# Peptides against a protein of PDB entry 6A30, part 33

Target 1, 150 residues: chain A of PDB entry 6A30
Amino acid sequence: AQDADNVLQPIMDLLDSNLTLFAKICEKTVLKRVLKELWKLVMNTMERTIVLPPLTDQTMIGTLLRKHGKGLEKGRVKLPSHSDGTQMIFNAAKELGQLSKLKDHMVREEAKSLTPKQCAVVELALDTIKQYFHAGGVGLKKTFLEKSPD

## One batch from the design tools (peptide; aimed at target 1 D16 L19 T20)

Design b2_p23_2_s1 (made by RFdiffusion4, then SolubleMPNN; from b2_p23_2, 8 letters changed)
Fold by OpenDDE base, seed 3:
Structure b2_p23_2_s1 (fold): chain B 150 residues (1-150), chain A 23 residues (1-23)
Amino acid sequence: as target 1 above (150 residues)
Amino acid sequence: EEELKEIREKLLKPYKELLKKAE
């Protein structure tokens, strides 16, 4: 449980910060689209972090997410006019898209088989994140979350 | 705005429950 919390805490902090920001600037329909993209990003980032580096570098997930999240903090969010909010979402989506392009450069290093303990931690973390994004039915649909490539 | 606040609270609820169990 403690190991799962250590993995989840940086992700949840990032998600909470971003969702708080998006909740203030986005309509409900836009927010749902943002949630879908964030879900994909989180799943892809977790998959890569689990498959590529040994779980010991808590720093890499947090740093990858923080490196992209810190880009949002240093912008003094002057409440931009409605037009600037769209541009920020576009830039955030573009940065997220660049994270997807990082997929092509991440050499499929040999998937080091996770130990059974590591698998259990990852499964618990994934379940918690699925519950977070489902939000008791007001968030993403379960069917969408279950179709995410395991 | 109130609906978005409710969504946020529901998103955080499972995580808060997990933290309470770890404690």
Scores: peptide ipSAE 0.057, ipTM 0.598, DockQ to the pose 0.393
OpenDDE base, seeds 1, 2, 4, 5: peptide ipSAE 0.046, 0.034, 0.054, 0.046; ipTM 0.580, 0.545, 0.579, 0.574

Design b2_p23_2_s2 (made by RFdiffusion4, then SolubleMPNN; from b2_p23_2, 13 letters changed)
Fold by OpenDDE base, seed 3:
Structure b2_p23_2_s2 (fold): chain B 150 residues (1-150), chain A 23 residues (1-23)
Amino acid sequence: as target 1 above (150 residues)
Amino acid sequence: DKELEELRAKFRQPYQDKLQQAA
């Protein structure tokens, strides 16, 4: 439990900061779209960090930004004309890419497979993140969160 | 500002509840 909390605290702080930023600059409908993209980014970052061979932080960030940055563009997210909202989203995605460092906290870098203890920590962390994005029903739908890679 | 704070509170609440259970 304590190990999971140590991993979750930085993630929750990062998500709260990004949510605050986007809520100020986005309309409600745009915010929902942004939340979906942030969810995908977080889940893909966690998956790659745990499952894939060790990669450099820059490599992970570059891969995630290429995949999800284009996703935001394709989604026709109408951003306020008075702000460089696209650049702000890009920067936020870059910051979320730093979640690749979670590998060092959750799994030993040398480990090719998760131990039962590590699996339990990951499961607890994932559950908490899902609850965050659901936000008691005002955020993303449970069905959407359950279909996402984990 | 009030509406934004209420929104943020809803997102944070599940995490806060988890921390209280672990304490």
Scores: peptide ipSAE 0.240, ipTM 0.779, DockQ to the pose 0.499
OpenDDE base, seeds 1, 2, 4, 5: peptide ipSAE 0.167, 0.066, 0.089, 0.055; ipTM 0.740, 0.623, 0.661, 0.608; seed 1 fails the geometry check

Design b2_p23_2_s3 (made by RFdiffusion4, then SolubleMPNN; from b2_p23_2, 12 letters changed)
Fold by OpenDDE base, seed 4:
Structure b2_p23_2_s3 (fold): chain B 150 residues (1-150), chain A 23 residues (1-23)
Amino acid sequence: as target 1 above (150 residues)
Amino acid sequence: DEELKELRQKLLQPYQDLLQKAA
């Protein structure tokens, strides 16, 4: 669990910050779309990271995501309180665009095999993330979460 | 707004539960 937390914490920080932003400006249907994109982003990022040679420990995934997340946070768009809905949507789209760029920073290289311990940590992390996105049934559908984002 | 806030909380809850178990 502790090892999983090391991986999850950066991811959850990123997700929470973005979710908080979008929850303020989006209706439920739009928010679900955002969640789908975040899910894809996280899954793709993790997939690409775990195959990278530099991945030597269970924290590497989280570290990488944290690095990118911090970059995003520095560039977070502050929404004016008096902005109209159109502007808010535009800003939301911009934020999503920034997040999607994270995929481009992940390059697949020669696959490095994870140790059994690392695999267990990743599996636990993935399970937790799935639960996060499912949110007891009010989030994304379980069937969607079981599919590859590719 | 309240509904969305609730959704956020529900999304976070699984992770929070994990942290509590690990403590």
Scores: peptide ipSAE 0.148, ipTM 0.696, DockQ to the pose 0.406
OpenDDE base, seeds 1, 2, 3, 5: peptide ipSAE 0.125, 0.126, 0.134, 0.116; ipTM 0.676, 0.691, 0.678, 0.667

Design b2_p23_2_s4 (made by RFdiffusion4, then SolubleMPNN; from b2_p23_2, 10 letters changed)
Fold by OpenDDE base, seed 4:
Structure b2_p23_2_s4 (fold): chain B 150 residues (1-150), chain A 23 residues (1-23)
Amino acid sequence: as target 1 above (150 residues)
Amino acid sequence: DEELEEIRAKFRQPREDLLRQAE
């Protein structure tokens, strides 16, 4: 479980920071749409990381996410008052765009086989991420989370 | 905002549960 958390921590920290912004500016339906895009991004990133670099590059996901997350922290957009909703959406979209760039930095290396332990950690991490995105029912539907990202 | 905090708590809960299982 701790190993799974170590894998998840950088992702969850980034997601939590963005979620705060999204939850403030988005009504429920829009929030779900944002979450769907984040889900696809996270799953794509994880897939590339699992298929390509050994889990030793948890540091790479973490570093890549931290590198992009630190870029996001410096850009802690002060949520303007109600009048600048458009700007907030734009900023949120920009942050999502930065996350999308993370996908492009994951270069395909030779697929390394995971050990059974590593597989178990990944499975637990994936399950936890699914639960995160479901968020007790306020997030994405379970049926959606069981689908592979397109 | 109490509603926002409630939403955030629901998103954080799965990780908190994971950490609790590691104890």
Scores: peptide ipSAE 0.354, ipTM 0.842, DockQ to the pose 0.498
OpenDDE base, seeds 1, 2, 3, 5: peptide ipSAE 0.339, 0.349, 0.337, 0.340; ipTM 0.836, 0.841, 0.837, 0.836

Design b2_p23_3 (made by RFdiffusion4)
Pose (drawn by RFdiffusion4):
Structure b2_p23_3 (pose): chain A 105 residues (1-54, 100-150), chain P 23 residues (1-23)
Amino acid sequence: AQDADNVLQPIMDLLDSNLTLFAKICEKTVLKRVLKELWKLVMNTMERTIVLPPSKLKDHMVREEAKSLTPKQCAVVELALDTIKQYFHAGGVGLKKTFLEKSPD
Amino acid sequence: EELEEAAEELEEEIEELREAAKE
């Protein structure tokens, strides 16, 4: 849990002062649109940084084996990910839980 | 005074967001 916090700390320091500034000055729809968009952005950047997918093999270029995360690493990633989701739900001001769960991103 | 009160409100809202993320 402590490790997951440390992983999310950088992105939370960025968004905190913001998300906070918004909903205070945005209409519901405007806030929801921004959060839905920032959500897609965070999920996409994570997909393309911490988990980028894995070369000519014999003759025909095959994808290499993925280097597995350690068990502790897997757990930290799952928890940190589940935490960002609750962070964007925000207990009922952010995105609905039903939207986040079915988010294709 | 108004700027201090606004900063306090923003801090409270950040705390609430972080508490919600922890749940």

Design b2_p23_3_s1 (made by RFdiffusion4, then SolubleMPNN; from b2_p23_3, 13 letters changed)
Fold by OpenDDE base, seed 5:
Structure b2_p23_3_s1 (fold): chain B 150 residues (1-150), chain A 23 residues (1-23)
Amino acid sequence: as target 1 above (150 residues)
Amino acid sequence: DEKEKEEKERKEEIEKLRKYARS
């Protein structure tokens, strides 16, 4: 439980922050596309976080989250005008794209077989994230979440 | 207003996600 929470909490905080922004600026169809990209990002981040040694993982997630989360000042962002909203979507999409590119620069260390404990943590984390993204049917479709590459 | 309805639906979706993430 604690190990899963340690992995999930930073991811959930990132998702909460980004979803809040995207809901303000995106249309429903765009929001669903953004959620799909966030899902991919989360899966990739989790894979790296679990495969990499635990000590490097928190720092990397924290650094990744901090580098990209710094633009989300906790300030009461006044709803920007429609023109500002489009620019914010573009900026947010660019930030997500940069997070995705950081994936390609991290050398896949040889997939060491996960220990049974690590597998259990991954399974629990994946289930939690799937439920989060599905959100009782209002989020991503179960079929999409199940067919996503693990 | 159609726009207000869509905004409400988006807010409700996010709130469900947030509630789940915090549980």
Scores: peptide ipSAE 0.072, ipTM 0.505, DockQ to the pose 0.206
OpenDDE base, seeds 1, 2, 3, 4: peptide ipSAE 0.071, 0.073, 0.063, 0.069; ipTM 0.500, 0.500, 0.494, 0.497; seeds 1, 2, 3, 4 fail the geometry check

Design b2_p23_3_s2 (made by RFdiffusion4, then SolubleMPNN; from b2_p23_3, 12 letters changed)
Fold by OpenDDE base, seed 5:
Structure b2_p23_3_s2 (fold): chain B 150 residues (1-150), chain A 23 residues (1-23)
Amino acid sequence: as target 1 above (150 residues)
Amino acid sequence: EEEEKEKKELEKLKKELRESARK
């Protein structure tokens, strides 16, 4: 449990921060695309965190997201005018693009066989994340989550 | 109304995440 929590907590914090932003600025169709990209990012981040425990990658994802997230002050988000909404979507798309580039920098280190303990942590974490992204059916389709390369 | 629905769904998602992290 504790080991899984240590892996999941940074991911959850990341997701919470980004989903809040994306829910405000994205239409339903865009939000689904964002969720798919976040899912890919989460999977890759988990793989790295569990297989390659260098603290550096979590910090990079967090830093990239913090650099862009600083612009949304806790202020009462007035419904952006249609023009502002479009710009926010472009900014969100740019952020997603940066996250995808981070994926490309994820050098496939040789898949060292996970220890049984690491496998158990991954499985638990994956199940938790799958449930989260499925969100009782309002999120990503279960079939997408199951077919995603783990 | 659709935005409010999406917000509620997101809040539900966040709640489920937080609950799953505690187990």
Scores: peptide ipSAE 0.069, ipTM 0.518, DockQ to the pose 0.201
OpenDDE base, seeds 1, 2, 3, 4: peptide ipSAE 0.060, 0.055, 0.058, 0.064; ipTM 0.506, 0.486, 0.504, 0.516; seed 3 fails the geometry check

Design b2_p23_3_s3 (made by RFdiffusion4, then SolubleMPNN; from b2_p23_3, 12 letters changed)
Fold by OpenDDE base, seed 4:
Structure b2_p23_3_s3 (fold): chain B 150 residues (1-150), chain A 23 residues (1-23)
Amino acid sequence: as target 1 above (150 residues)
Amino acid sequence: SELERLLEELKEEKEKLRKSRAS
């Protein structure tokens, strides 16, 4: 459990601010698309972080995500006005583009067999991430999260 | 865990936003 939390915390720090902003500015359909792309990115990043480097590097996931996606600083953003909304959507789309590029560069290296400990960490992490992306029913559908090939 | 608490807070916030948009 603690190892899973250590792996997830850097991801959550980045995702929380970004998804909160996107939830405010995006329509439901757009938000779902954003969440799907972020899901894929997180899954790929987590896989690499757990499989390739030692699990002790707690900051690696956050660093990898930040390298290609500028995380929004923590702040309660007001709902944008109509004029501000367009710019915010554009900025959100730009961030998504950066994240998508990261995904494309994250080719699966040869699947090193996970140790039993690593498998347990992955399982716990996956459950937590699924709950996060589901977001009490306002996020991604459970069926999508369970069937995602990523 | 602290992470679970944060996840719950995020869920609640997203639900509030959803309700606000639906009204």
Scores: peptide ipSAE 0.018, ipTM 0.418, DockQ to the pose 0.065
OpenDDE base, seeds 1, 2, 3, 5: peptide ipSAE 0.016, 0.017, 0.016, 0.015; ipTM 0.441, 0.448, 0.442, 0.438

Design b2_p23_3_s4 (made by RFdiffusion4, then SolubleMPNN; from b2_p23_3, 9 letters changed)
Fold by OpenDDE base, seed 5:
Structure b2_p23_3_s4 (fold): chain B 150 residues (1-150), chain A 23 residues (1-23)
Amino acid sequence: as target 1 above (150 residues)
Amino acid sequence: EEEEKRKEELEKEIEKLRESARK
Protein backbone atom coordinates (compact mmCIF):
# COMPACT_ATOMS: atom_id res chain seq x y z
CA ALA B 1 0.00 0.00 0.00
CA GLN B 2 2.61 2.57 1.03
CA ASP B 3 4.86 1.68 -1.89
CA ALA B 4 1.98 2.01 -4.32
CA ASP B 5 1.07 5.37 -2.83
CA ASN B 6 4.65 6.55 -3.20
CA VAL B 7 4.54 5.73 -6.90
CA LEU B 8 1.02 7.02 -7.49
CA GLN B 9 1.18 10.33 -5.68
CA PRO B 10 3.63 12.06 -8.03
CA ILE B 11 1.70 10.75 -11.01
CA MET B 12 -1.60 11.92 -9.60
CA ASP B 13 -0.12 15.33 -8.93
CA LEU B 14 0.99 15.53 -12.53
CA LEU B 15 -2.39 14.44 -13.79
CA ASP B 16 -4.20 16.85 -11.51
CA SER B 17 -2.19 19.78 -12.71
CA ASN B 18 -2.44 18.97 -16.39
CA LEU B 19 -5.89 17.46 -16.89
CA THR B 20 -7.69 20.31 -15.19
CA LEU B 21 -5.93 22.74 -17.46
CA PHE B 22 -6.48 20.69 -20.58
CA ALA B 23 -10.16 20.13 -19.83
CA LYS B 24 -10.58 23.90 -19.78
CA ILE B 25 -8.55 24.82 -22.83
CA CYS B 26 -8.97 21.90 -25.21
CA GLU B 27 -11.69 21.01 -27.62
CA LYS B 28 -12.80 17.37 -27.59
CA THR B 29 -10.40 16.25 -30.33
CA VAL B 30 -7.45 18.11 -28.87
CA LEU B 31 -8.24 16.82 -25.40
CA LYS B 32 -8.11 13.24 -26.63
CA ARG B 33 -4.68 13.86 -28.12
CA VAL B 34 -3.50 15.43 -24.89
CA LEU B 35 -4.78 12.49 -22.89
CA LYS B 36 -2.92 10.06 -25.15
CA GLU B 37 0.32 11.95 -24.69
CA LEU B 38 -0.22 12.11 -20.93
CA TRP B 39 -0.84 8.38 -20.92
CA LYS B 40 2.49 7.76 -22.63
CA LEU B 41 4.22 10.08 -20.21
CA VAL B 42 2.68 8.34 -17.22
CA MET B 43 3.64 4.90 -18.51
CA ASN B 44 7.21 5.99 -19.14
CA THR B 45 7.37 7.62 -15.72
CA MET B 46 6.10 4.51 -14.00
CA GLU B 47 8.56 2.32 -15.86
CA ARG B 48 11.43 4.45 -14.61
CA THR B 49 10.05 4.80 -11.11
CA ILE B 50 9.77 1.09 -10.66
CA VAL B 51 12.99 0.12 -12.41
CA LEU B 52 15.14 2.64 -10.55
CA PRO B 53 15.94 2.14 -6.85
CA PRO B 54 12.98 3.44 -4.76
CA LEU B 55 14.91 6.27 -3.09
CA THR B 56 16.30 7.76 -6.27
CA ASP B 57 12.98 7.42 -8.05
CA GLN B 58 10.83 9.57 -5.84
CA THR B 59 13.32 12.39 -5.88
CA MET B 60 13.94 12.17 -9.59
CA ILE B 61 10.29 11.99 -10.58
CA GLY B 62 9.34 14.60 -8.06
CA THR B 63 12.06 16.85 -9.38
CA LEU B 64 11.19 16.26 -13.02
CA LEU B 65 7.47 16.62 -12.42
CA ARG B 66 7.95 19.70 -10.25
CA LYS B 67 10.26 21.28 -12.77
CA HIS B 68 7.80 20.78 -15.58
CA GLY B 69 4.70 21.25 -13.42
CA LYS B 70 6.01 24.62 -12.32
CA GLY B 71 6.60 25.38 -15.96
CA LEU B 72 2.97 24.55 -16.62
CA GLU B 73 1.80 26.66 -13.69
CA LYS B 74 3.86 29.58 -14.90
CA GLY B 75 2.42 28.97 -18.32
CA ARG B 76 -1.10 29.14 -16.88
CA VAL B 77 -2.07 32.08 -18.95
CA LYS B 78 -5.49 33.06 -17.72
CA LEU B 79 -7.33 32.18 -20.86
CA PRO B 80 -9.60 35.11 -21.52
CA SER B 81 -13.21 33.90 -21.39
CA HIS B 82 -13.53 34.82 -25.08
CA SER B 83 -10.58 32.86 -26.44
CA ASP B 84 -11.34 31.77 -29.99
CA GLY B 85 -11.03 28.05 -30.80
CA THR B 86 -7.74 28.86 -32.52
CA GLN B 87 -6.34 30.27 -29.30
CA MET B 88 -7.44 27.18 -27.41
CA ILE B 89 -5.62 24.94 -29.89
CA PHE B 90 -2.54 27.12 -29.63
CA ASN B 91 -2.56 26.88 -25.85
CA ALA B 92 -3.08 23.14 -25.95
CA ALA B 93 -0.19 22.77 -28.40
CA LYS B 94 2.01 24.84 -26.10
CA GLU B 95 1.19 22.59 -23.14
CA LEU B 96 1.86 19.48 -25.21
CA GLY B 97 5.22 20.95 -26.16
CA GLN B 98 6.10 21.31 -22.50
CA LEU B 99 5.14 17.71 -21.82
CA SER B 100 7.26 16.58 -24.76
CA LYS B 101 10.26 18.25 -23.17
CA LEU B 102 9.59 16.27 -20.02
CA LYS B 103 9.55 13.08 -22.07
CA ASP B 104 12.94 13.91 -23.55
CA HIS B 105 14.43 14.20 -20.07
CA MET B 106 13.09 10.77 -19.31
CA VAL B 107 15.96 8.64 -20.63
CA ARG B 108 14.95 5.03 -21.14
CA GLU B 109 16.85 2.76 -18.81
CA GLU B 110 17.78 -0.79 -19.66
CA ALA B 111 14.93 -3.19 -19.04
CA LYS B 112 15.46 -5.19 -15.86
CA SER B 113 13.18 -7.83 -14.40
CA LEU B 114 10.74 -6.62 -11.76
CA THR B 115 10.51 -8.35 -8.41
CA PRO B 116 7.12 -9.81 -7.44
CA LYS B 117 6.65 -6.89 -5.05
CA GLN B 118 7.38 -4.37 -7.77
CA CYS B 119 4.99 -6.17 -10.10
CA ALA B 120 2.22 -5.95 -7.51
CA VAL B 121 2.84 -2.23 -7.05
CA VAL B 122 2.80 -1.69 -10.80
CA GLU B 123 -0.42 -3.60 -11.18
CA LEU B 124 -2.19 -1.55 -8.54
CA ALA B 125 -0.82 1.66 -9.95
CA LEU B 126 -1.82 0.75 -13.50
CA ASP B 127 -5.37 -0.05 -12.49
CA THR B 128 -5.72 3.28 -10.72
CA ILE B 129 -4.23 5.18 -13.63
CA LYS B 130 -6.41 3.38 -16.17
CA GLN B 131 -9.47 4.36 -14.18
CA TYR B 132 -8.21 7.90 -14.01
CA PHE B 133 -7.64 8.18 -17.74
CA HIS B 134 -10.96 6.52 -18.47
CA ALA B 135 -12.64 9.14 -16.28
CA GLY B 136 -16.02 7.44 -16.13
CA GLY B 137 -16.13 7.11 -19.92
CA VAL B 138 -15.40 10.72 -20.86
CA GLY B 139 -11.65 10.13 -21.11
CA LEU B 140 -9.74 7.48 -23.01
CA LYS B 141 -11.44 4.28 -24.12
CA LYS B 142 -10.75 1.15 -22.08
CA THR B 143 -9.64 -0.68 -25.21
CA PHE B 144 -6.97 1.93 -25.84
CA LEU B 145 -5.70 1.76 -22.26
CA GLU B 146 -5.52 -2.03 -22.30
CA LYS B 147 -3.86 -2.31 -25.71
CA SER B 148 -1.43 0.56 -25.30
CA PRO B 149 2.11 -0.53 -26.18
CA ASP B 150 3.54 1.95 -23.67
CA GLU A 1 -23.16 22.76 -24.63
CA GLU A 2 -22.50 19.03 -24.97
CA GLU A 3 -18.76 19.69 -24.93
CA GLU A 4 -19.10 21.83 -21.81
CA LYS A 5 -21.09 19.07 -20.13
CA ARG A 6 -18.34 16.57 -20.95
CA LYS A 7 -15.71 18.89 -19.51
CA GLU A 8 -17.72 19.20 -16.33
CA GLU A 9 -18.11 15.44 -16.11
CA LEU A 10 -14.39 14.98 -16.64
CA GLU A 11 -13.58 17.53 -13.94
CA LYS A 12 -15.93 15.81 -11.51
CA GLU A 13 -14.43 12.42 -12.22
CA ILE A 14 -10.90 13.78 -11.86
CA GLU A 15 -11.80 15.27 -8.49
CA LYS A 16 -13.38 12.01 -7.38
CA LEU A 17 -10.24 10.10 -8.33
CA ARG A 18 -8.05 12.64 -6.54
CA GLU A 19 -10.07 12.18 -3.39
CA SER A 20 -9.91 8.42 -3.75
CA ALA A 21 -6.13 8.50 -4.20
CA ARG A 22 -5.71 10.61 -1.06
CA LYS A 23 -7.64 8.10 0.94
Scores: peptide ipSAE 0.020, ipTM 0.433, DockQ to the pose 0.178
OpenDDE base, seeds 1, 2, 3, 4: peptide ipSAE 0.021, 0.022, 0.028, 0.023; ipTM 0.433, 0.454, 0.475, 0.462; seeds 1, 2, 3, 4 fail the geometry check

Design b2_p23_4 (made by RFdiffusion4)
Pose (drawn by RFdiffusion4):
Structure b2_p23_4 (pose): chain A 105 residues (1-54, 100-150), chain P 23 residues (1-23)
Amino acid sequence: AQDADNVLQPIMDLLDSNLTLFAKICEKTVLKRVLKELWKLVMNTMERTIVLPPSKLKDHMVREEAKSLTPKQCAVVELALDTIKQYFHAGGVGLKKTFLEKSPD
Amino acid sequence: ELEERGEELKEGMEEAREKLREE
């Protein structure tokens, strides 16, 4: 849990002062639109940085094997991910839980 | 109303962190 906090710390320091500033000055729809967009952005950047997918093999170029994360690493990633989701739900001001769960991103 | 919402959002973000620490 402490490790997951350390992973999320950089992105939380960035969004905190912000998400906070918004909802204070945005109409519900405007806030929801921004969060939905920032959500897609975070999920996409994570997909393309910490987990980028894995070369000519014999003759026909095959994808390499993925280097597995350690068990502790897998757990930190699952928890940190589940935490960002609750962060964007924000206990009922952010995105609805139903939206986040069915989010294709 | 908008200020209250900002406060609620901030509290929600804090709650997410508290849940993480509890785990």

Design b2_p23_4_s1 (made by RFdiffusion4, then SolubleMPNN; from b2_p23_4, 10 letters changed; failed a check: too like the target's own chain)
Amino acid sequence: EKEKRGELLRKGLEQAREELRAR

Design b2_p23_4_s2 (made by RFdiffusion4, then SolubleMPNN; from b2_p23_4, 10 letters changed)
Fold by OpenDDE base, seed 3:
Structure b2_p23_4_s2 (fold): chain B 150 residues (1-150), chain A 23 residues (1-23)
Amino acid sequence: as target 1 above (150 residues)
Amino acid sequence: DLKERGEKLREGLKKAREELRKK
């Protein structure tokens, strides 16, 4: 449980910050699409965090989070004009695309079989994150979360 | 509305984190 919490806390903090922003800027249909992309991102990030050696991953997630977070610290978040919001979504999508390419590079490394401990952490983490994204029925559908190839 | 949906998502997040800490 504690290991799963340690892996999920940074991800959950990131999601909370981003969802607050997206809920203000996006229409309902756009928000659903954003949530689906965030789901894929989270699944890929969790897979990397659990499968990759612990030392490099906190720094990578922290660096990815810091690169996105440093943009939030400085300025009075002037509600980006409609144009700026679209550009932010585009940049986020572009970074997501780069992360997917990184998956293709990492999958080529020997699929180290998950240890039983790693499997237990993954299972607990997946249950928790599915609950988050479902959000009592206002988020993503259970059928989508269960059938996700990620 | 979108504001209400955002609040429900945040509440869902809080509940998920609380359940994780109990296990």
Scores: peptide ipSAE 0.052, ipTM 0.618, DockQ to the pose 0.632
OpenDDE base, seeds 1, 2, 4, 5: peptide ipSAE 0.044, 0.052, 0.049, 0.042; ipTM 0.606, 0.617, 0.613, 0.603

Design b2_p23_4_s3 (made by RFdiffusion4, then SolubleMPNN; from b2_p23_4, 9 letters changed)
Fold by OpenDDE base, seed 5:
Structure b2_p23_4_s3 (fold): chain B 150 residues (1-150), chain A 23 residues (1-23)
Amino acid sequence: as target 1 above (150 residues)
Amino acid sequence: EKEERGKKLKEGLEKAREELKAK
């Protein structure tokens, strides 16, 4: 549990800040699309992190998310005026696009077999992330989360 | 509506964090 928490904390911190902002500025349909793209990004990042050597895993997730998330930190929640909201959506879309490009830069190492301990951590992490993205029913549907390639 | 959605989202995220810490 502690290991899973350590791995997920940087992701959760990023998602908390960004999703809260998106929920305020986006319509429901736009928010859902943003959540789907973030879900894909998180899943792809986790897949690569599991395949990569353990020492680089925590630092890589944090660094990758931090490098691409830096554009959003300046969102002091000033209540965006209508014009500010559109620009924020554009900036958010740009940031999501940058996060998608991150997938192409991560070296695909050969999938190493996970130890039983690593499998348990991954299962716990996946369950937590599914709950996180479902967010009590206001996020992504459980059916979508379960059908996504885990 | 957007504000209420934001509050619910934050609550859902916090619950997920708490559940992770409890396991």
Scores: peptide ipSAE 0.155, ipTM 0.714, DockQ to the pose 0.766
OpenDDE base, seeds 1, 2, 3, 4: peptide ipSAE 0.153, 0.149, 0.151, 0.155; ipTM 0.713, 0.708, 0.714, 0.712

Design b2_p23_4_s4 (made by RFdiffusion4, then SolubleMPNN; from b2_p23_4, 7 letters changed)
Fold by OpenDDE base, seed 4:
Structure b2_p23_4_s4 (fold): chain B 150 residues (1-150), chain A 23 residues (1-23)
Amino acid sequence: as target 1 above (150 residues)
Amino acid sequence: EKEKRGEELKKGLQEAREKLKEK
């Protein structure tokens, strides 16, 4: 659990900030689309990060997300006006797009078989992320999260 | 409505974090 928490905390921090903002500015349908794209991105990033580097580099997921998330300074996010909201979505989409490009640079090193411990951490991490994206029912549908290619 | 949704989402995310800490 602690290992999974350490791996997920940077992701959760990023998602908390961005999703809260999106929920306030986006319509329900737009929010769902954003959540779906974020889900895909997170899943793809985790899959690659878990398969490529030894999970012991918890710093790597955090660093990968932090290298791309450097723009989230602690500033009190003033709710931007409607016009600023579109720019914020665009900027967030651009940041997410950069995370997707990182996908192409992570060379498939030989899929080191995850140790049983690593598998357990991954399973717990996946369950937590699914719950996180479900967000008590206001996020993505549980059925969607379960059908996503694991 | 959007503000309420934002708060509900935030609450749901917090609950997910708390459940992770309990496991």
Scores: peptide ipSAE 0.164, ipTM 0.710, DockQ to the pose 0.823
OpenDDE base, seeds 1, 2, 3, 5: peptide ipSAE 0.159, 0.155, 0.158, 0.164; ipTM 0.710, 0.706, 0.710, 0.711

Design b2_p23_5 (made by RFdiffusion4)
Pose (drawn by RFdiffusion4):
Structure b2_p23_5 (pose): chain A 105 residues (1-54, 100-150), chain P 23 residues (1-23)
Amino acid sequence: AQDADNVLQPIMDLLDSNLTLFAKICEKTVLKRVLKELWKLVMNTMERTIVLPPSKLKDHMVREEAKSLTPKQCAVVELALDTIKQYFHAGGVGLKKTFLEKSPD
Amino acid sequence: EEEEEEEELEEEIEELREAAKEA
């Protein structure tokens, strides 16, 4: 849990002062649109930084084997991810849980 | 007035972080 917090700390320090500034000055729809968009952005950047997928093999270029995360690493990633979701739900001001769950991103 | 606005912002950050802890 402490490790997951440390992982999310950088992105939370960025968004905190913001998300906070918004909903205070945005209509519901405007806030929802921004959060839905920032959501897609975070999920995409994570997909393309911490988990980029894995060369000519014999003759025909095959994808390499993925280097597995350690068990502790897997757990930290799962929890950190589940935490960002709750962070964007925000207990009922952010995105709905139903939307986040079915988010294709 | 600026101090009150800062307090409100801090409270909202705390609420967000509390909500995140529900995970």

Design b2_p23_5_s1 (made by RFdiffusion4, then SolubleMPNN; from b2_p23_5, 9 letters changed)
Fold by OpenDDE base, seed 4:
Structure b2_p23_5_s1 (fold): chain B 150 residues (1-150), chain A 23 residues (1-23)
Amino acid sequence: as target 1 above (150 residues)
Amino acid sequence: DEEKEKKELEEMKKALREAAKKA
């Protein structure tokens, strides 16, 4: 529980800050799209942070943004200027990359594999994040969250 | 619409906090 809290708190703070900002700027359809992209970004960042510890936070973020940044451009979603939304996601990704606590608790520098304890913490963190993004049904659909890479 | 989105955001924040307590 304590280890999970230490991992989750920075993520929660980041998500709260970013969602507050996006909710102010975006209309409903745009916000939902942004939430989907944030979900993907969070999941991928967590995965890479856990699986690829040798990568610098900046390198991981850059790779994630390169892979997923194209997803916002293809939607006819009237995002406020494509540049602003992308930059906001970029900033969010940068902040996620700075989740040193996640790295410290989840990543042993030497182990390519998570310990059972680390796996349990990751699972708990993922469940919490899924619940956050679902938000009792007002956020992302459960079906979408369940299709996310574990 | 803005009020609805604000409500949804607050629900999301609530859900996040509740999920954190269960962790």
Scores: peptide ipSAE 0.187, ipTM 0.708, DockQ to the pose 0.300
OpenDDE base, seeds 1, 2, 3, 5: peptide ipSAE 0.173, 0.175, 0.165, 0.167; ipTM 0.659, 0.662, 0.690, 0.691; seed 3 fails the geometry check

Design b2_p23_5_s2 (made by RFdiffusion4, then SolubleMPNN; from b2_p23_5, 10 letters changed)
Fold by OpenDDE base, seed 4:
Structure b2_p23_5_s2 (fold): chain B 150 residues (1-150), chain A 23 residues (1-23)
Amino acid sequence: as target 1 above (150 residues)
Amino acid sequence: DEEKLKEELEKLREELRESARKA
């Protein structure tokens, strides 16, 4: 559980910051698309983080995200209360752009053999992330989440 | 739908935090 948390926490921080913004701004169909892209990003990030470096390095995910995502700050994005719709859209587009850049750098490497411990961590992490993206039924469909390569 | 999503996401975040504390 702790190892899974070490992997998940940086990812969740990223997700929380972006999804809050997107949920506020995006129409349902657009939001679903955003969620799908975030899902892919998360999967790629997890794969790289778990397979390449030691799992015990909780900073590795953050480092990877910072390296590829340029300036994703830790914590929730404070939504401006008085921003007009245009500014909100611009902010959303900016965040999407950052995530896209990260995704482009998160190339899937050759599948390394995972230890049993690593496999267990991956399973726990995946379950948690799937639940997060499902969001009580208002997020991504379970069928989509289950079909995603892991 | 967006407000519902926000609420559910917040709930899940809270659940995750609680799970992490108990782990």
Scores: peptide ipSAE 0.063, ipTM 0.543, DockQ to the pose 0.127
OpenDDE base, seeds 1, 2, 3, 5: peptide ipSAE 0.056, 0.075, 0.060, 0.070; ipTM 0.536, 0.562, 0.538, 0.561; seeds 2, 5 fail the geometry check

Design b2_p23_5_s3 (made by RFdiffusion4, then SolubleMPNN; from b2_p23_5, 12 letters changed)
Fold by OpenDDE base, seed 1:
Structure b2_p23_5_s3 (fold): chain B 150 residues (1-150), chain A 23 residues (1-23)
Amino acid sequence: as target 1 above (150 residues)
Amino acid sequence: DLEKLLKELEELKEQLRADAKKA
């Protein structure tokens, strides 16, 4: 439980901050696309965080979170004009693209088989994240979450 | 739809926080 929480909490904090913003600025169709990309990102980040040694993961996640968090600190989020929203989506997509490139760099490291303990943490984390992204039926469909290879 | 999503996300956050305290 504690190990799963240590992995999930940073991810959930990131998702909470970003999804609230995206939900407000995006149309429904755009939001669904963003959610799908975030799902892939979360799955990839979680896999790395569980498979990689804990020390390197906190620094990498912390650096990723710090780069994203600095934009939200200044209080009066003036609703960015329609152009600013597009730029934010573009920047988020660019960051997602950088994370996908990071996947290609890390996939080359021999996929160490998950230990039974790591598998249990992954299962617990997956159930929690699936529930989060499903969001009582208003988020992503269960069939998409279950069939996702990520 | 958006308001429902935000409400459900807030509820899930609260549940996750409660579950994390029990774990």
Scores: peptide ipSAE 0.035, ipTM 0.552, DockQ to the pose 0.131
OpenDDE base, seeds 2, 3, 4, 5: peptide ipSAE 0.039, 0.025, 0.040, 0.032; ipTM 0.548, 0.530, 0.554, 0.529; seeds 2, 4, 5 fail the geometry check

